Peptides against a protein of PDB entry 6J07. Designs and how they scored, part 32

Target 1, 107 residues: chain A of PDB entry 6J07
Amino acid sequence: GQRGWFCGSVSQDLRQFWVAEGGTISDPRAADFLFSCDASHPDTLRIYQSLDYIEDNATVFHAYYLSAVANAKIKNSVALGHFILPPACLQKEIRRKIGSFIWEQDQ

## One batch from the design tools (peptide; aimed at target 1 L90)

Design b2_p25_3_s2 (made by RFdiffusion4, then SolubleMPNN; from b2_p25_3, 13 letters changed)
Fold by OpenDDE base, seed 4:
Structure b2_p25_3_s2 (fold): chain B 107 residues (1-107), chain A 25 residues (1-25)
Amino acid sequence: as target 1 above (107 residues)
Amino acid sequence: SEYERKLAERNEKLARRIVEAALGA
């Protein structure tokens, strides 16, 4: 199964899409996937401060991934790795190397 | 502190993962 946690910054539409695709909603500790649209949102910050995150057992993904999946024409063409949402303090450094994040390009 | 060290290490690892994913695409 696919258990997901959603930051308060994620729209209800994206949450509904997740459920419609067979996903379930859970707390962040039980979730397989953590979705957020704002690295600075208090919900997301708590993830970055958690032991699970520090121990590399938790990774936050930008919820725009779900939109990309919904619009994908080729199955499995959307790489989850392209939607990893890092803490705000890392984003500028990362952008220097890769440019804008995908969610910044399409939104 | 130990927490700060672990956090920094995790952040570095995450950044590398993101960069590798993007450049390897």
Scores: peptide ipSAE 0.726, ipTM 0.946, DockQ to the pose 0.616
OpenDDE base, seeds 1, 2, 3, 5: peptide ipSAE 0.725, 0.725, 0.726, 0.724; ipTM 0.946, 0.946, 0.946, 0.946

Design b2_p25_3_s3 (made by RFdiffusion4, then SolubleMPNN; from b2_p25_3, 14 letters changed)
Fold by OpenDDE base, seed 5:
Structure b2_p25_3_s3 (fold): chain B 107 residues (1-107), chain A 25 residues (1-25)
Amino acid sequence: as target 1 above (107 residues)
Amino acid sequence: SEYQKKLEERNEKLARRIVEEALGK
């Protein structure tokens, strides 16, 4: 199975979808995937401040990825790489290059 | 500091990865 960690900013609905699809929920250190809906949430900030993050052993993804997967008509049509959630301090410069993040487009 | 240096390097790599994924579709 796939192990996921969830920031407190992620709804119970998305967590339940993860479990319904066969995933399990774990602490950040044991997780294969880290999900958040808020780069400024204290839970997510702790990830960005961790050794795992700065040593490139942890990447945070926006939990909207799970919603996109749930609503996808074609299997594998949703790319996880489009949902990497960067620290808040990087978002402005990234938006200058890509326009907006996918989770912002559908809001 | 060493921590700040590593953080900046990680952030730079992450930003590049995000841009490459987005623009590469």
Scores: peptide ipSAE 0.712, ipTM 0.940, DockQ to the pose 0.615
OpenDDE base, seeds 1, 2, 3, 4: peptide ipSAE 0.712, 0.712, 0.712, 0.712; ipTM 0.940, 0.940, 0.940, 0.940

Design b2_p25_3_s4 (made by RFdiffusion4, then SolubleMPNN; from b2_p25_3, 15 letters changed)
Fold by OpenDDE base, seed 1:
Structure b2_p25_3_s4 (fold): chain B 107 residues (1-107), chain A 25 residues (1-25)
Amino acid sequence: as target 1 above (107 residues)
Amino acid sequence: DELKEKLEKRNRKLAEEIVQRKLGE
């Protein structure tokens, strides 16, 4: 199964979708996928400060990925790699190069 | 500080990865 951790910033609707699609919810250390909607949320900040993250063994993804999957018309058309959520300190620099993150484009 | 240095390296790598994935879509 697919094990996911969710920051408190993620809505229950997205969590429920994850479970409905066959996923399970676990703590960050056991999870294969880490989801957040806010890089500045205390839960997410703890991930960025963890050894797993520092040693490149953990990556945080924006939970909007799940919304995109739910609304996708083509199977496997949504790439998880496009939803990597970087620490807040990197976001301005990244936006200068890519414009806006996917989760910001429809806002 | 070793942890700070490692974190900075990780962050730089992450930023580059994100940019490359976007440009490669």
Scores: peptide ipSAE 0.711, ipTM 0.939, DockQ to the pose 0.651
OpenDDE base, seeds 2, 3, 4, 5: peptide ipSAE 0.710, 0.710, 0.710, 0.709; ipTM 0.939, 0.939, 0.939, 0.939

Design b2_p25_4 (made by RFdiffusion4)
Pose (drawn by RFdiffusion4):
Structure b2_p25_4 (pose): chain A 107 residues (1-107), chain P 25 residues (1-25)
Amino acid sequence: as target 1 above (107 residues)
Amino acid sequence: FEEKLEERNEEVMEKIVEEALEEKE
């Protein structure tokens, strides 16, 4: 049983794969998986500013997770953690902090 | 509500950076 919803900015291909394969597939408003290909001004904001996100009851994953699984053998591997999709207001700093050298670590 | 949201965003950023650096090592 895997319920999941997709923001408006998600390739139909990814939605089709979600429908085709996985646990028992359903796509309601709340659901169990929260997928998006965007974090700027799409329906996804409605997750980031929910009390569930604030209370650690919601994590938005990039929908390309489904693309990675589709290009994996079946469903194995492809850990979720690699597809955490944080708010866009954070992404600029997240990339810099990760990409910076050890002699920099600016903060 | 805004303060709680900012704190949550900071915790999410720090966690993502920490895990990415561990993987990089």

Design b2_p25_4_s1 (made by RFdiffusion4, then SolubleMPNN; from b2_p25_4, 11 letters changed)
Fold by OpenDDE base, seed 4:
Structure b2_p25_4_s1 (fold): chain B 107 residues (1-107), chain A 25 residues (1-25)
Amino acid sequence: as target 1 above (107 residues)
Amino acid sequence: MEEKLKERDEKLAREIVERALAEKA
């Protein structure tokens, strides 16, 4: 099964979608997928400060991925890799190179 | 630990950029 952790910034609707699709919700240490909607949220900041993150055993994804999956017209057309959520301190320099993140393009 | 964190951040940034640019190419 797919175990996910959710930052407090993630809506209950997206959490429910995860469960409806067969996922379970766990603490960050047990989770296979970490979801957040806010790199500056205290919950997410704790992940970025964790040993798991530092040792490249944890990656945070923007929860908009789940919304994209829910609304996708083509199965498997949404790539999780495009939704990696970096720490806030990195976002400006990344945007200068790639433009807006996917979760920002619909705003 | 701060240096390790910096290295992780830099690695993450590179990964994101490379993936995005590969998609656009």
Scores: peptide ipSAE 0.696, ipTM 0.935, DockQ to the pose 0.615
OpenDDE base, seeds 1, 2, 3, 5: peptide ipSAE 0.694, 0.695, 0.695, 0.693; ipTM 0.934, 0.935, 0.935, 0.935

Design b2_p25_4_s2 (made by RFdiffusion4, then SolubleMPNN; from b2_p25_4, 11 letters changed)
Fold by OpenDDE base, seed 4:
Structure b2_p25_4_s2 (fold): chain B 107 residues (1-107), chain A 25 residues (1-25)
Amino acid sequence: as target 1 above (107 residues)
Amino acid sequence: MKKKLEERNKKLAEEIVKRALEEKA
């Protein structure tokens, strides 16, 4: 199964969707996927400070990915790679290059 | 550790930009 960790910033609805789609919820160390809606949330900050993150063994994704999947017309049309959530300190410079993150565009 | 974090962040930013621009192309 797919194990996911969720920042406190993620709604219960999205968590429930994850489980409904066959996922399980675990602590960040055991999780295969880390979801957050707020790079500045203390839960997410702890991830960015972890050895797993620093050693490129952990990546945080914006939980809006799950919403996009739920609303997608075409199966497998939503790419998880488009929902990588970077630390807050990187977001401004990234936006200068890409305009806006997907989770911001759909808002 | 700060240097390692900075390197990780740099790589992450590059990855994000690369993926986004490829999608828009």
Scores: peptide ipSAE 0.703, ipTM 0.936, DockQ to the pose 0.627
OpenDDE base, seeds 1, 2, 3, 5: peptide ipSAE 0.701, 0.702, 0.702, 0.702; ipTM 0.936, 0.936, 0.936, 0.936

Design b2_p25_4_s3 (made by RFdiffusion4, then SolubleMPNN; from b2_p25_4, 11 letters changed)
Fold by OpenDDE base, seed 4:
Structure b2_p25_4_s3 (fold): chain B 107 residues (1-107), chain A 25 residues (1-25)
Amino acid sequence: as target 1 above (107 residues)
Amino acid sequence: MKEKLEERNKKLAERIVKEKLEELR
């Protein structure tokens, strides 16, 4: 299935796009995909503190992925792996290696 | 538990960097 959870930081437009593309919205535990626009949002922080996350059974993705998909000529041309949203405590060191996250580059 | 979280975060960071580096190739 295509069950998604959305942090409160994600716009209604992106949520609507998810549903329009055949997705459903669920709680984090039932979701196949977790979307957020803010690693520091309380909703997202709870994910990073969850056992599912710690045990590598959950990964948070930046919701900008959905925007990228919406604008892509080829639906599968956007790599979800480029939109992994790490906890805030990791972002600085990651940026030192990759420069900027893709969602930051397009802003 | 803290150690497990740190390990998870380390792996996540490595994954993110790896994904980006593969794109640059």
Scores: peptide ipSAE 0.673, ipTM 0.926, DockQ to the pose 0.618
OpenDDE base, seeds 1, 2, 3, 5: peptide ipSAE 0.670, 0.669, 0.670, 0.671; ipTM 0.926, 0.926, 0.926, 0.926

Design b2_p25_4_s4 (made by RFdiffusion4, then SolubleMPNN; from b2_p25_4, 13 letters changed)
Fold by OpenDDE base, seed 4:
Structure b2_p25_4_s4 (fold): chain B 107 residues (1-107), chain A 25 residues (1-25)
Amino acid sequence: as target 1 above (107 residues)
Amino acid sequence: MQEKLQERNQKLADRIVAQALAEKA
């Protein structure tokens, strides 16, 4: 199924888009996809502290992915892997290697 | 547990970097 969890940092519009596309909203433990717009938001921090995350059974994605999907010209052209949202403590290191994250470029 | 978290974080960072660099290649 397409079960998603949303951090409080994610707009209602993006949540609505998820549902409109056939997704459902669930708690993070039951969700297949975890979306956030802020790695420092308390909701997201709880994910990074969870056993599911530590055991590599959970990954947080930036909700901008949904915007990209909505605006995509080619079906399935948006790669979810480009939208992995890492903990804040990793972001500077990652940026040194790849530059700005995709959501930062488009914002 | 902290060590496990650090390992997870390192793996995540590596994954992100690998994905991004592959896209640019």
Scores: peptide ipSAE 0.686, ipTM 0.932, DockQ to the pose 0.621
OpenDDE base, seeds 1, 2, 3, 5: peptide ipSAE 0.683, 0.685, 0.684, 0.683; ipTM 0.931, 0.932, 0.932, 0.931

Design b2_p25_5 (made by RFdiffusion4)
Pose (drawn by RFdiffusion4):
Structure b2_p25_5 (pose): chain A 107 residues (1-107), chain P 25 residues (1-25)
Amino acid sequence: as target 1 above (107 residues)
Amino acid sequence: TALEERNQEVMETIVSTALEEREEE
């Protein structure tokens, strides 16, 4: 049983794969998986500003997780953690902090 | 304020996990 919803800014291909394969597939408003290919001004904001996100009851994953699984053997591997999709207001700093050298670590 | 605290916590978790993986490699 894997319920999941997709923001408007998600390739139909990814939705089709979700429908085709996985646990029992359903796609309601709340659901169990929260997928998006965007974090700027799409329906995804409705997740980031929900009390569930604030209370650690919601994590948005990039929908390309489904693309990675589709290009994996079946469903094995492809850990979710690699597809955490944080709010766009954070992404600029997240990339810099990760990409910076050890002699920099600016903060 | 609660949203800002939560966003900071998420950023720090992501950065620390990525750096730990880079060190292991």

Design b2_p25_5_s1 (made by RFdiffusion4, then SolubleMPNN; from b2_p25_5, 16 letters changed)
Fold by OpenDDE base, seed 4:
Structure b2_p25_5_s1 (fold): chain B 107 residues (1-107), chain A 25 residues (1-25)
Amino acid sequence: as target 1 above (107 residues)
Amino acid sequence: SALEERNRKLAEEIVEREKLRQALA
Protein backbone atom coordinates (compact mmCIF):
# COMPACT_ATOMS: atom_id res chain seq x y z
CA GLY B 1 0.00 0.00 0.00
CA GLN B 2 0.88 3.63 -0.36
CA ARG B 3 -0.70 5.19 2.68
CA GLY B 4 1.12 8.18 4.06
CA TRP B 5 0.91 10.43 7.07
CA PHE B 6 2.19 13.97 6.92
CA CYS B 7 3.37 16.24 9.66
CA GLY B 8 2.01 19.75 9.56
CA SER B 9 5.51 20.85 8.66
CA VAL B 10 5.20 19.29 5.21
CA SER B 11 4.15 21.60 2.40
CA GLN B 12 0.93 21.11 0.55
CA ASP B 13 2.89 20.71 -2.66
CA LEU B 14 4.62 17.60 -1.39
CA ARG B 15 1.35 16.21 -0.12
CA GLN B 16 -0.23 16.82 -3.49
CA PHE B 17 2.65 15.08 -5.20
CA TRP B 18 2.15 12.06 -2.99
CA VAL B 19 -1.50 11.88 -3.95
CA ALA B 20 -0.76 12.52 -7.60
CA GLU B 21 1.58 9.53 -7.58
CA GLY B 22 -1.16 7.30 -6.26
CA GLY B 23 -0.68 7.72 -2.56
CA THR B 24 -3.36 8.25 0.03
CA ILE B 25 -3.33 10.26 3.22
CA SER B 26 -4.03 8.53 6.50
CA ASP B 27 -3.53 8.87 10.22
CA PRO B 28 -0.17 7.80 11.65
CA ARG B 29 -1.37 4.42 12.86
CA ALA B 30 -2.75 3.42 9.48
CA ALA B 31 0.06 4.93 7.44
CA ASP B 32 2.78 2.90 5.79
CA PHE B 33 5.02 5.94 5.50
CA LEU B 34 5.41 8.84 7.89
CA PHE B 35 6.74 12.10 6.47
CA SER B 36 7.94 15.20 8.26
CA CYS B 37 10.13 18.21 7.63
CA ASP B 38 10.70 19.05 11.27
CA ALA B 39 11.64 16.62 14.00
CA SER B 40 10.68 19.23 16.56
CA HIS B 41 7.20 19.81 15.21
CA PRO B 42 4.50 18.75 17.67
CA ASP B 43 3.03 16.33 15.14
CA THR B 44 6.36 14.58 14.71
CA LEU B 45 7.15 14.61 18.40
CA ARG B 46 3.98 12.65 19.02
CA ILE B 47 5.30 9.98 16.67
CA TYR B 48 8.62 9.73 18.48
CA GLN B 49 6.75 9.37 21.74
CA SER B 50 4.46 6.66 20.43
CA LEU B 51 4.68 2.99 21.24
CA ASP B 52 4.86 2.18 17.55
CA TYR B 53 8.06 4.16 17.24
CA ILE B 54 9.60 2.74 20.39
CA GLU B 55 8.84 -0.78 19.24
CA ASP B 56 10.40 -0.11 15.83
CA ASN B 57 7.09 -0.30 14.02
CA ALA B 58 7.23 3.30 12.89
CA THR B 59 9.92 5.29 11.15
CA VAL B 60 9.75 8.95 10.22
CA PHE B 61 11.17 10.03 6.89
CA HIS B 62 12.03 13.51 5.79
CA ALA B 63 9.48 14.66 3.25
CA TYR B 64 12.27 15.98 1.05
CA TYR B 65 12.42 12.41 -0.18
CA LEU B 66 9.31 13.17 -2.19
CA SER B 67 10.94 16.18 -3.73
CA ALA B 68 13.93 14.07 -4.68
CA VAL B 69 11.64 11.49 -6.25
CA ALA B 70 9.78 14.18 -8.14
CA ASN B 71 13.03 15.44 -9.60
CA ALA B 72 14.49 12.04 -10.37
CA LYS B 73 14.74 10.96 -13.98
CA ILE B 74 14.66 7.27 -13.18
CA LYS B 75 11.99 5.84 -10.94
CA ASN B 76 13.22 4.09 -7.82
CA SER B 77 16.59 5.78 -8.09
CA VAL B 78 16.06 7.61 -4.82
CA ALA B 79 16.60 5.49 -1.75
CA LEU B 80 14.14 6.12 1.04
CA GLY B 81 16.63 4.81 3.55
CA HIS B 82 18.76 7.90 3.18
CA PHE B 83 15.91 10.09 4.36
CA ILE B 84 15.23 8.71 7.81
CA LEU B 85 14.48 11.65 10.09
CA PRO B 86 15.73 11.04 13.62
CA PRO B 87 14.57 12.84 16.74
CA ALA B 88 16.14 16.22 17.28
CA CYS B 89 18.10 14.95 20.26
CA LEU B 90 20.09 12.65 17.98
CA GLN B 91 20.76 14.93 15.07
CA LYS B 92 23.84 16.71 16.38
CA GLU B 93 25.73 13.52 17.16
CA ILE B 94 24.72 12.05 13.82
CA ARG B 95 25.92 15.14 11.97
CA ARG B 96 29.27 14.89 13.73
CA LYS B 97 29.71 11.54 12.05
CA ILE B 98 28.17 12.00 8.62
CA GLY B 99 28.41 15.74 8.08
CA SER B 100 24.96 16.86 7.02
CA PHE B 101 21.71 15.17 6.21
CA ILE B 102 20.74 14.93 2.56
CA TRP B 103 17.81 17.28 3.00
CA GLU B 104 20.12 19.86 4.52
CA GLN B 105 22.52 19.64 1.61
CA ASP B 106 19.83 20.23 -0.98
CA GLN B 107 18.13 23.08 0.81
CA SER A 1 15.12 2.51 28.43
CA ALA A 2 13.29 1.20 25.41
CA LEU A 3 13.21 4.65 23.88
CA GLU A 4 16.92 5.13 24.41
CA GLU A 5 17.61 1.79 22.80
CA ARG A 6 15.40 2.63 19.86
CA ASN A 7 17.10 5.96 19.40
CA ARG A 8 20.58 4.51 19.63
CA LYS A 9 19.72 1.85 17.10
CA LEU A 10 18.26 4.44 14.79
CA ALA A 11 21.32 6.66 15.05
CA GLU A 12 23.63 3.78 14.28
CA GLU A 13 21.52 2.75 11.31
CA ILE A 14 21.53 6.23 9.87
CA VAL A 15 25.27 6.62 10.34
CA GLU A 16 26.25 3.31 8.84
CA ARG A 17 23.89 3.75 5.91
CA GLU A 18 25.20 7.19 5.15
CA LYS A 19 28.82 6.17 5.61
CA LEU A 20 28.28 3.40 3.13
CA ARG A 21 26.65 5.79 0.70
CA GLN A 22 29.51 8.22 1.01
CA ALA A 23 32.07 5.49 0.52
CA LEU A 24 30.39 4.29 -2.65
CA ALA A 25 29.67 7.73 -4.07
Scores: peptide ipSAE 0.747, ipTM 0.951, DockQ to the pose 0.659
OpenDDE base, seeds 1, 2, 3, 5: peptide ipSAE 0.747, 0.746, 0.745, 0.746; ipTM 0.951, 0.951, 0.951, 0.951

Design b2_p25_5_s2 (made by RFdiffusion4, then SolubleMPNN; from b2_p25_5, 13 letters changed)
Fold by OpenDDE base, seed 3:
Structure b2_p25_5_s2 (fold): chain B 107 residues (1-107), chain A 25 residues (1-25)
Amino acid sequence: as target 1 above (107 residues)
Amino acid sequence: SALEKRNKELAERIVRRALAEQQAA
């Protein structure tokens, strides 16, 4: 199934979309997908500090992925891998190489 | 540290995927 955890920074609309698409909401440890809109939010920071994250068993994705899915013409055309949300300390150096993150392009 | 290694790997993964997508566009 689709078990997701949501940072407090994620809107209720996106959470509702997740559920409408058949997803369920769970705690971070049980979740298959972790969504956040803010790498600096306390909820997200706790993930980055977790053993699961450090051991590469957890990855945080930007919740804008769900918005992209909702607006996509072709089903399954949105790649989750492009929405990995890295810790704030990595974002500047990443942007220097790729430009802007997908969730920043529509800003 | 383990965290530093994780972050390095994550950054590389993100960059690799992004650049691949940009070239394919």
Scores: peptide ipSAE 0.713, ipTM 0.934, DockQ to the pose 0.654
OpenDDE base, seeds 1, 2, 4, 5: peptide ipSAE 0.713, 0.713, 0.713, 0.713; ipTM 0.934, 0.934, 0.934, 0.934

Design b2_p25_5_s3 (made by RFdiffusion4, then SolubleMPNN; from b2_p25_5, 16 letters changed)
Fold by OpenDDE base, seed 1:
Structure b2_p25_5_s3 (fold): chain B 107 residues (1-107), chain A 25 residues (1-25)
Amino acid sequence: as target 1 above (107 residues)
Amino acid sequence: SALEERNKKLADEIVEAAKAAQAAA
């Protein structure tokens, strides 16, 4: 399925793209994919505090993934795994190891 | 805690994925 949840930090354009590509929008519990543009947004913070997240049944992805897909000539060339959005408390440490997140490179 | 363990696992996963991508680039 293509059920997605969107943090309030995600633009309406990206939400519309999701729907246009056949996705549906649902609450976090029913969603197959969770999208956010801000790990510090209250909506996203609630996900990181949830049992689903703690039990590894939920992963938050940066919504920039959708933008990358929209702009890609080959749809399956964009790897979702490169867009995992970690909690804010982990980002500095991760950046020290990988340099920058993909969604930060085009900014 | 369970959350800390989850976060650690997530961080490792992200780093591994990124390193693999960087190596392939």
Scores: peptide ipSAE 0.672, ipTM 0.920, DockQ to the pose 0.653
OpenDDE base, seeds 2, 3, 4, 5: peptide ipSAE 0.671, 0.672, 0.671, 0.672; ipTM 0.920, 0.920, 0.920, 0.920

Design b2_p25_5_s4 (made by RFdiffusion4, then SolubleMPNN; from b2_p25_5, 14 letters changed)
Fold by OpenDDE base, seed 5:
Structure b2_p25_5_s4 (fold): chain B 107 residues (1-107), chain A 25 residues (1-25)
Amino acid sequence: as target 1 above (107 residues)
Amino acid sequence: DALEKRNKELAEEIVRRKREEQLKA
């Protein structure tokens, strides 16, 4: 099974989808995948301040990934790597290079 | 420091992945 942690900013619907697809919900330290919808949420900020993040052992992904997977016509057509959620302080400079993030385009 | 280094590397990774996607489009 896949273990996931969810920021409080993530809807219950997306959490339920994760579980329905065979995932389990755990604390950040035990999770294989960290999901958030808000880089400025206190839960997510704690991740960015953690040793796991600093030491490159933790990456936060935008939970919109789960919605994209749910709506995908072809299995494995949605790349998790395109949903990396950076700290808020980095987002403006990243947008200058790539444009809007994928989770912003459909919202 | 360590956090700044991590953030820089993360930003570069995000940009790289996005550009790879755009090249395939």
Scores: peptide ipSAE 0.722, ipTM 0.936, DockQ to the pose 0.651
OpenDDE base, seeds 1, 2, 3, 4: peptide ipSAE 0.722, 0.721, 0.720, 0.721; ipTM 0.936, 0.936, 0.935, 0.935

Design b2_p25_6 (made by RFdiffusion4)
Pose (drawn by RFdiffusion4):
Structure b2_p25_6 (pose): chain A 107 residues (1-107), chain P 25 residues (1-25)
Amino acid sequence: as target 1 above (107 residues)
Amino acid sequence: LEERNQEVLEEIVAAGLDKASFLMS
């Protein structure tokens, strides 16, 4: 049983794969998986500003997780943690902090 | 919300390429 919803800015291909394969597939408003290909001004904001996100009851994953699984053998591997999709306001700093050298670590 | 966003930032940065690594693609 895997319920999941997709923001408006998600390729139909990814939705189709979600429908085709996985646990028992359903796609309601709340659901169990929160997928998006965007974090700027799409429906996804409704997750980031929910009390569930604030209370650690919601994590948005990039919908390309489904693309990675579709290009994996079946469903194995492809850990979720690699597809955490944080708010866009954070992404600029997340990339820099990760990409910076050890002799920099600016903060 | 700001405290939560900071917590998320610190967790991702601490984990490095074990989390949110797709942003490097």

Design b2_p25_6_s1 (made by RFdiffusion4, then SolubleMPNN; from b2_p25_6, 10 letters changed)
Fold by OpenDDE base, seed 1:
Structure b2_p25_6_s1 (fold): chain B 107 residues (1-107), chain A 25 residues (1-25)
Amino acid sequence: as target 1 above (107 residues)
Amino acid sequence: LEERDQKLLERIVAAGRSLASHLLD
């Protein structure tokens, strides 16, 4: 299955793309994938504070991944792992180690 | 870094390929 949760920061267009690709939309607890466009959005912060996330059983991805997939000729050419969205407090350290996030490069 | 934060960094750096494959299942 392909169940996804979406932060309020994610556009309706990206949500519709998810459904068009065979995904369903669910609450965070039932979702296999969590999408957000803002690590500081209250919806996303609630995920970071949840027991599932604290116990490393949940991962938040930047919804820009869906945009990249939509625009790619080959769906598998987009690496989901490059779109992990960490809490804001860790982003500076992560940029130092692996460079700027993909969703920031065209901004 | 706190232990929790260090674990998160490790996940980001090391688990990207695995997560991508799971999406395709």
Scores: peptide ipSAE 0.095, ipTM 0.587, DockQ to the pose 0.145
OpenDDE base, seeds 2, 3, 4, 5: peptide ipSAE 0.065, 0.082, 0.069, 0.042; ipTM 0.587, 0.586, 0.566, 0.567; seed 5 fails the geometry check

Design b2_p25_6_s2 (made by RFdiffusion4, then SolubleMPNN; from b2_p25_6, 8 letters changed)
Fold by OpenDDE base, seed 1:
Structure b2_p25_6_s2 (fold): chain B 107 residues (1-107), chain A 25 residues (1-25)
Amino acid sequence: as target 1 above (107 residues)
Amino acid sequence: LEERNQKLLDEIVAAGLSLASHLLD
């Protein structure tokens, strides 16, 4: 199984999907994957300030990835790399270079 | 932190450009 941490900004439905797919929920230090829906949420901000993050041992992903996987006919067709959630201070520059994030396109 | 942010930026941009190129095919 894979261990995941979830920011308070992530819905219970997405958490339940993670567990239904064989995942477990853990604290950020033990987690293999960190999921959030809000880079400005206090839970997520604490991750960005952590030593693990600064040392490139932790990456935050947008939880919309799980929704994309749930709806995909081929689960492996969804690339986790497209769902990296950067700190708020980087998002504007990223949008200027590659456009809106995937999780923003349906908004 | 600045180095971490720059690396993250580069990774995201690279992934985004790759996706964009595939969508144009």
Scores: peptide ipSAE 0.471, ipTM 0.818, DockQ to the pose 0.291
OpenDDE base, seeds 2, 3, 4, 5: peptide ipSAE 0.461, 0.467, 0.467, 0.466; ipTM 0.812, 0.815, 0.816, 0.814

Design b2_p25_6_s3 (made by RFdiffusion4, then SolubleMPNN; from b2_p25_6, 9 letters changed)
Fold by OpenDDE base, seed 1:
Structure b2_p25_6_s3 (fold): chain B 107 residues (1-107), chain A 25 residues (1-25)
Amino acid sequence: as target 1 above (107 residues)
Amino acid sequence: LEERNRKLLERIVAAGLSLASHLLD
């Protein structure tokens, strides 16, 4: 399926793109993909605190992924794995290992 | 949650190194 949940930090344009590409908007429990633009947003924090997340049954992705897909010649050339949005407490350590996140580049 | 964070860190680092994109949830 293509069910997605969106944090309040995600713009309507990105949500509309998701729907235009065949996706549907759902609550986080039913969603296959969770999108956010802010790890510190209350909506996203609720996800990080949920049992589904703690039990490794849910992953939050940065919604910039959708923008990257929209701008790519080949949609499948954009790797979703590069857009995993971790809790704020992990981000510094991650940057030390792999560099700045993709959504932080060219901003 | 601590264990979850450890796993997530490993997953992201692996993905960043193009080694484990298949570990997506």
Scores: peptide ipSAE 0.434, ipTM 0.793, DockQ to the pose 0.241
OpenDDE base, seeds 2, 3, 4, 5: peptide ipSAE 0.429, 0.430, 0.434, 0.431; ipTM 0.794, 0.791, 0.792, 0.792; seed 4 fails the geometry check

Design b2_p25_6_s4 (made by RFdiffusion4, then SolubleMPNN; from b2_p25_6, 9 letters changed)
Fold by OpenDDE base, seed 4:
Structure b2_p25_6_s4 (fold): chain B 107 residues (1-107), chain A 25 residues (1-25)
Amino acid sequence: as target 1 above (107 residues)
Amino acid sequence: LEERDQKLLERIVAAGLSLASHLLD
């Protein structure tokens, strides 16, 4: 499915792009994809604290993925896995092991 | 790391975020 939830940190432009590409917007529980631009936003924090997330039944992605897809025009050419948005407490360690997140890099 | 956090980290690494693909080659 293509049901997405959006944190309040995500711009309307990206939400509109999601819908234009055939996606629908739903609550977090029904969503197939969870998008956020800020791991510290209250909306996103509620996701991280939810039972679904704690039980590994949910993944939050950085909404910059949608921007990348829009620019690429070929959805499958953009790896969604590169846009996993982890809780803030993990980000430093991830940067140490993997490097800076894509959304933090210059374009 | 807590178990949940460790699993998440592993998933991110496996997904090949940024330089991860080079490290896992």
Scores: peptide ipSAE 0.097, ipTM 0.593, DockQ to the pose 0.243
OpenDDE base, seeds 1, 2, 3, 5: peptide ipSAE 0.080, 0.077, 0.083, 0.087; ipTM 0.596, 0.592, 0.604, 0.607

Design b2_p25_7_s1 (made by RFdiffusion4, then SolubleMPNN; its pose is not in this set)
Fold by OpenDDE base, seed 4:
Structure b2_p25_7_s1 (fold): chain B 107 residues (1-107), chain A 25 residues (1-25)
Amino acid sequence: as target 1 above (107 residues)
Amino acid sequence: DKYRLSALLELEKEEEEKRREEELE
């Protein structure tokens, strides 16, 4: 399924796009996809502190993914894996390994 | 099921390394 949770940092437009594409909105426990625009937002921080996330059973994605999908001619051409939003404390090391995040490149 | 962060990060890392290797060729 396409059950998604959205941090308060995500615009209503992107939420609506998710629903328009067939997704549903749920609480983070039931969600298959977790979207945020701010790793430091309290909503997102609560996810990072959850057991599901700590046990490596959950991933937070930058909601910019949805914007990229909306703008892409081929929706499946946008790789979800490029939009992983890790905790802020890990971003420096991750950026060293995988390069700058795609949402940073597009700024 | 939720995506696993470590798995996705590994995929991204591999893709990035591949791109860098191609740029050096």
Scores: peptide ipSAE 0.027, ipTM 0.480, DockQ to the pose 0.050
OpenDDE base, seeds 1, 2, 3, 5: peptide ipSAE 0.027, 0.026, 0.027, 0.020; ipTM 0.477, 0.479, 0.480, 0.424

Design b2_p25_7_s2 (made by RFdiffusion4, then SolubleMPNN; its pose is not in this set)
Fold by OpenDDE base, seed 2:
Structure b2_p25_7_s2 (fold): chain B 107 residues (1-107), chain A 25 residues (1-25)
Amino acid sequence: as target 1 above (107 residues)
Amino acid sequence: DKYRLSAELELEEEEREKEEEEEEE
C-alpha cells in the first residue's frame, strides 16, 4: 500500500510530495512506510519502542529518500534500502562498517 | 513525474515480498 507515517521532523514539502505521488497519511500502526529525519525525535523514538518495531514488523526510513526520488533523473534508481534509519544507539557501529549514511552526504 | 514515487515503492515492495518468500522456503 501507499500509507505513510511521518515524524514531526519531516518537512511539509516532503509530506506534500508523498501525497502528490498518490500516498496517504496514516498513524504508525496502519502505515506501510514510516518516515523520519531524526532518529532522536520523540515521535521516532516511540516507533523504536513499539512492539511492531521490536518484532521486526516495522522499518523506519529517512525521509531524505523522498527528496532523492523527487530529484532523480532516472526512474527507479533510488533504492529504499539505502535509507533505513536505525536507532541512534546503533548508528555509530553501522558507520564503522559502511561509512556515512546516504542522507549525510551532500548532493 | 506524477507516479515516480509510487512506481519505486511498488518495485521495492515486490522485491521484499520475493525475498521473504525465499527465506521462508
Scores: peptide ipSAE 0.023, ipTM 0.421, DockQ to the pose 0.023
OpenDDE base, seeds 1, 3, 4, 5: peptide ipSAE 0.022, 0.022, 0.016, 0.021; ipTM 0.419, 0.420, 0.357, 0.423

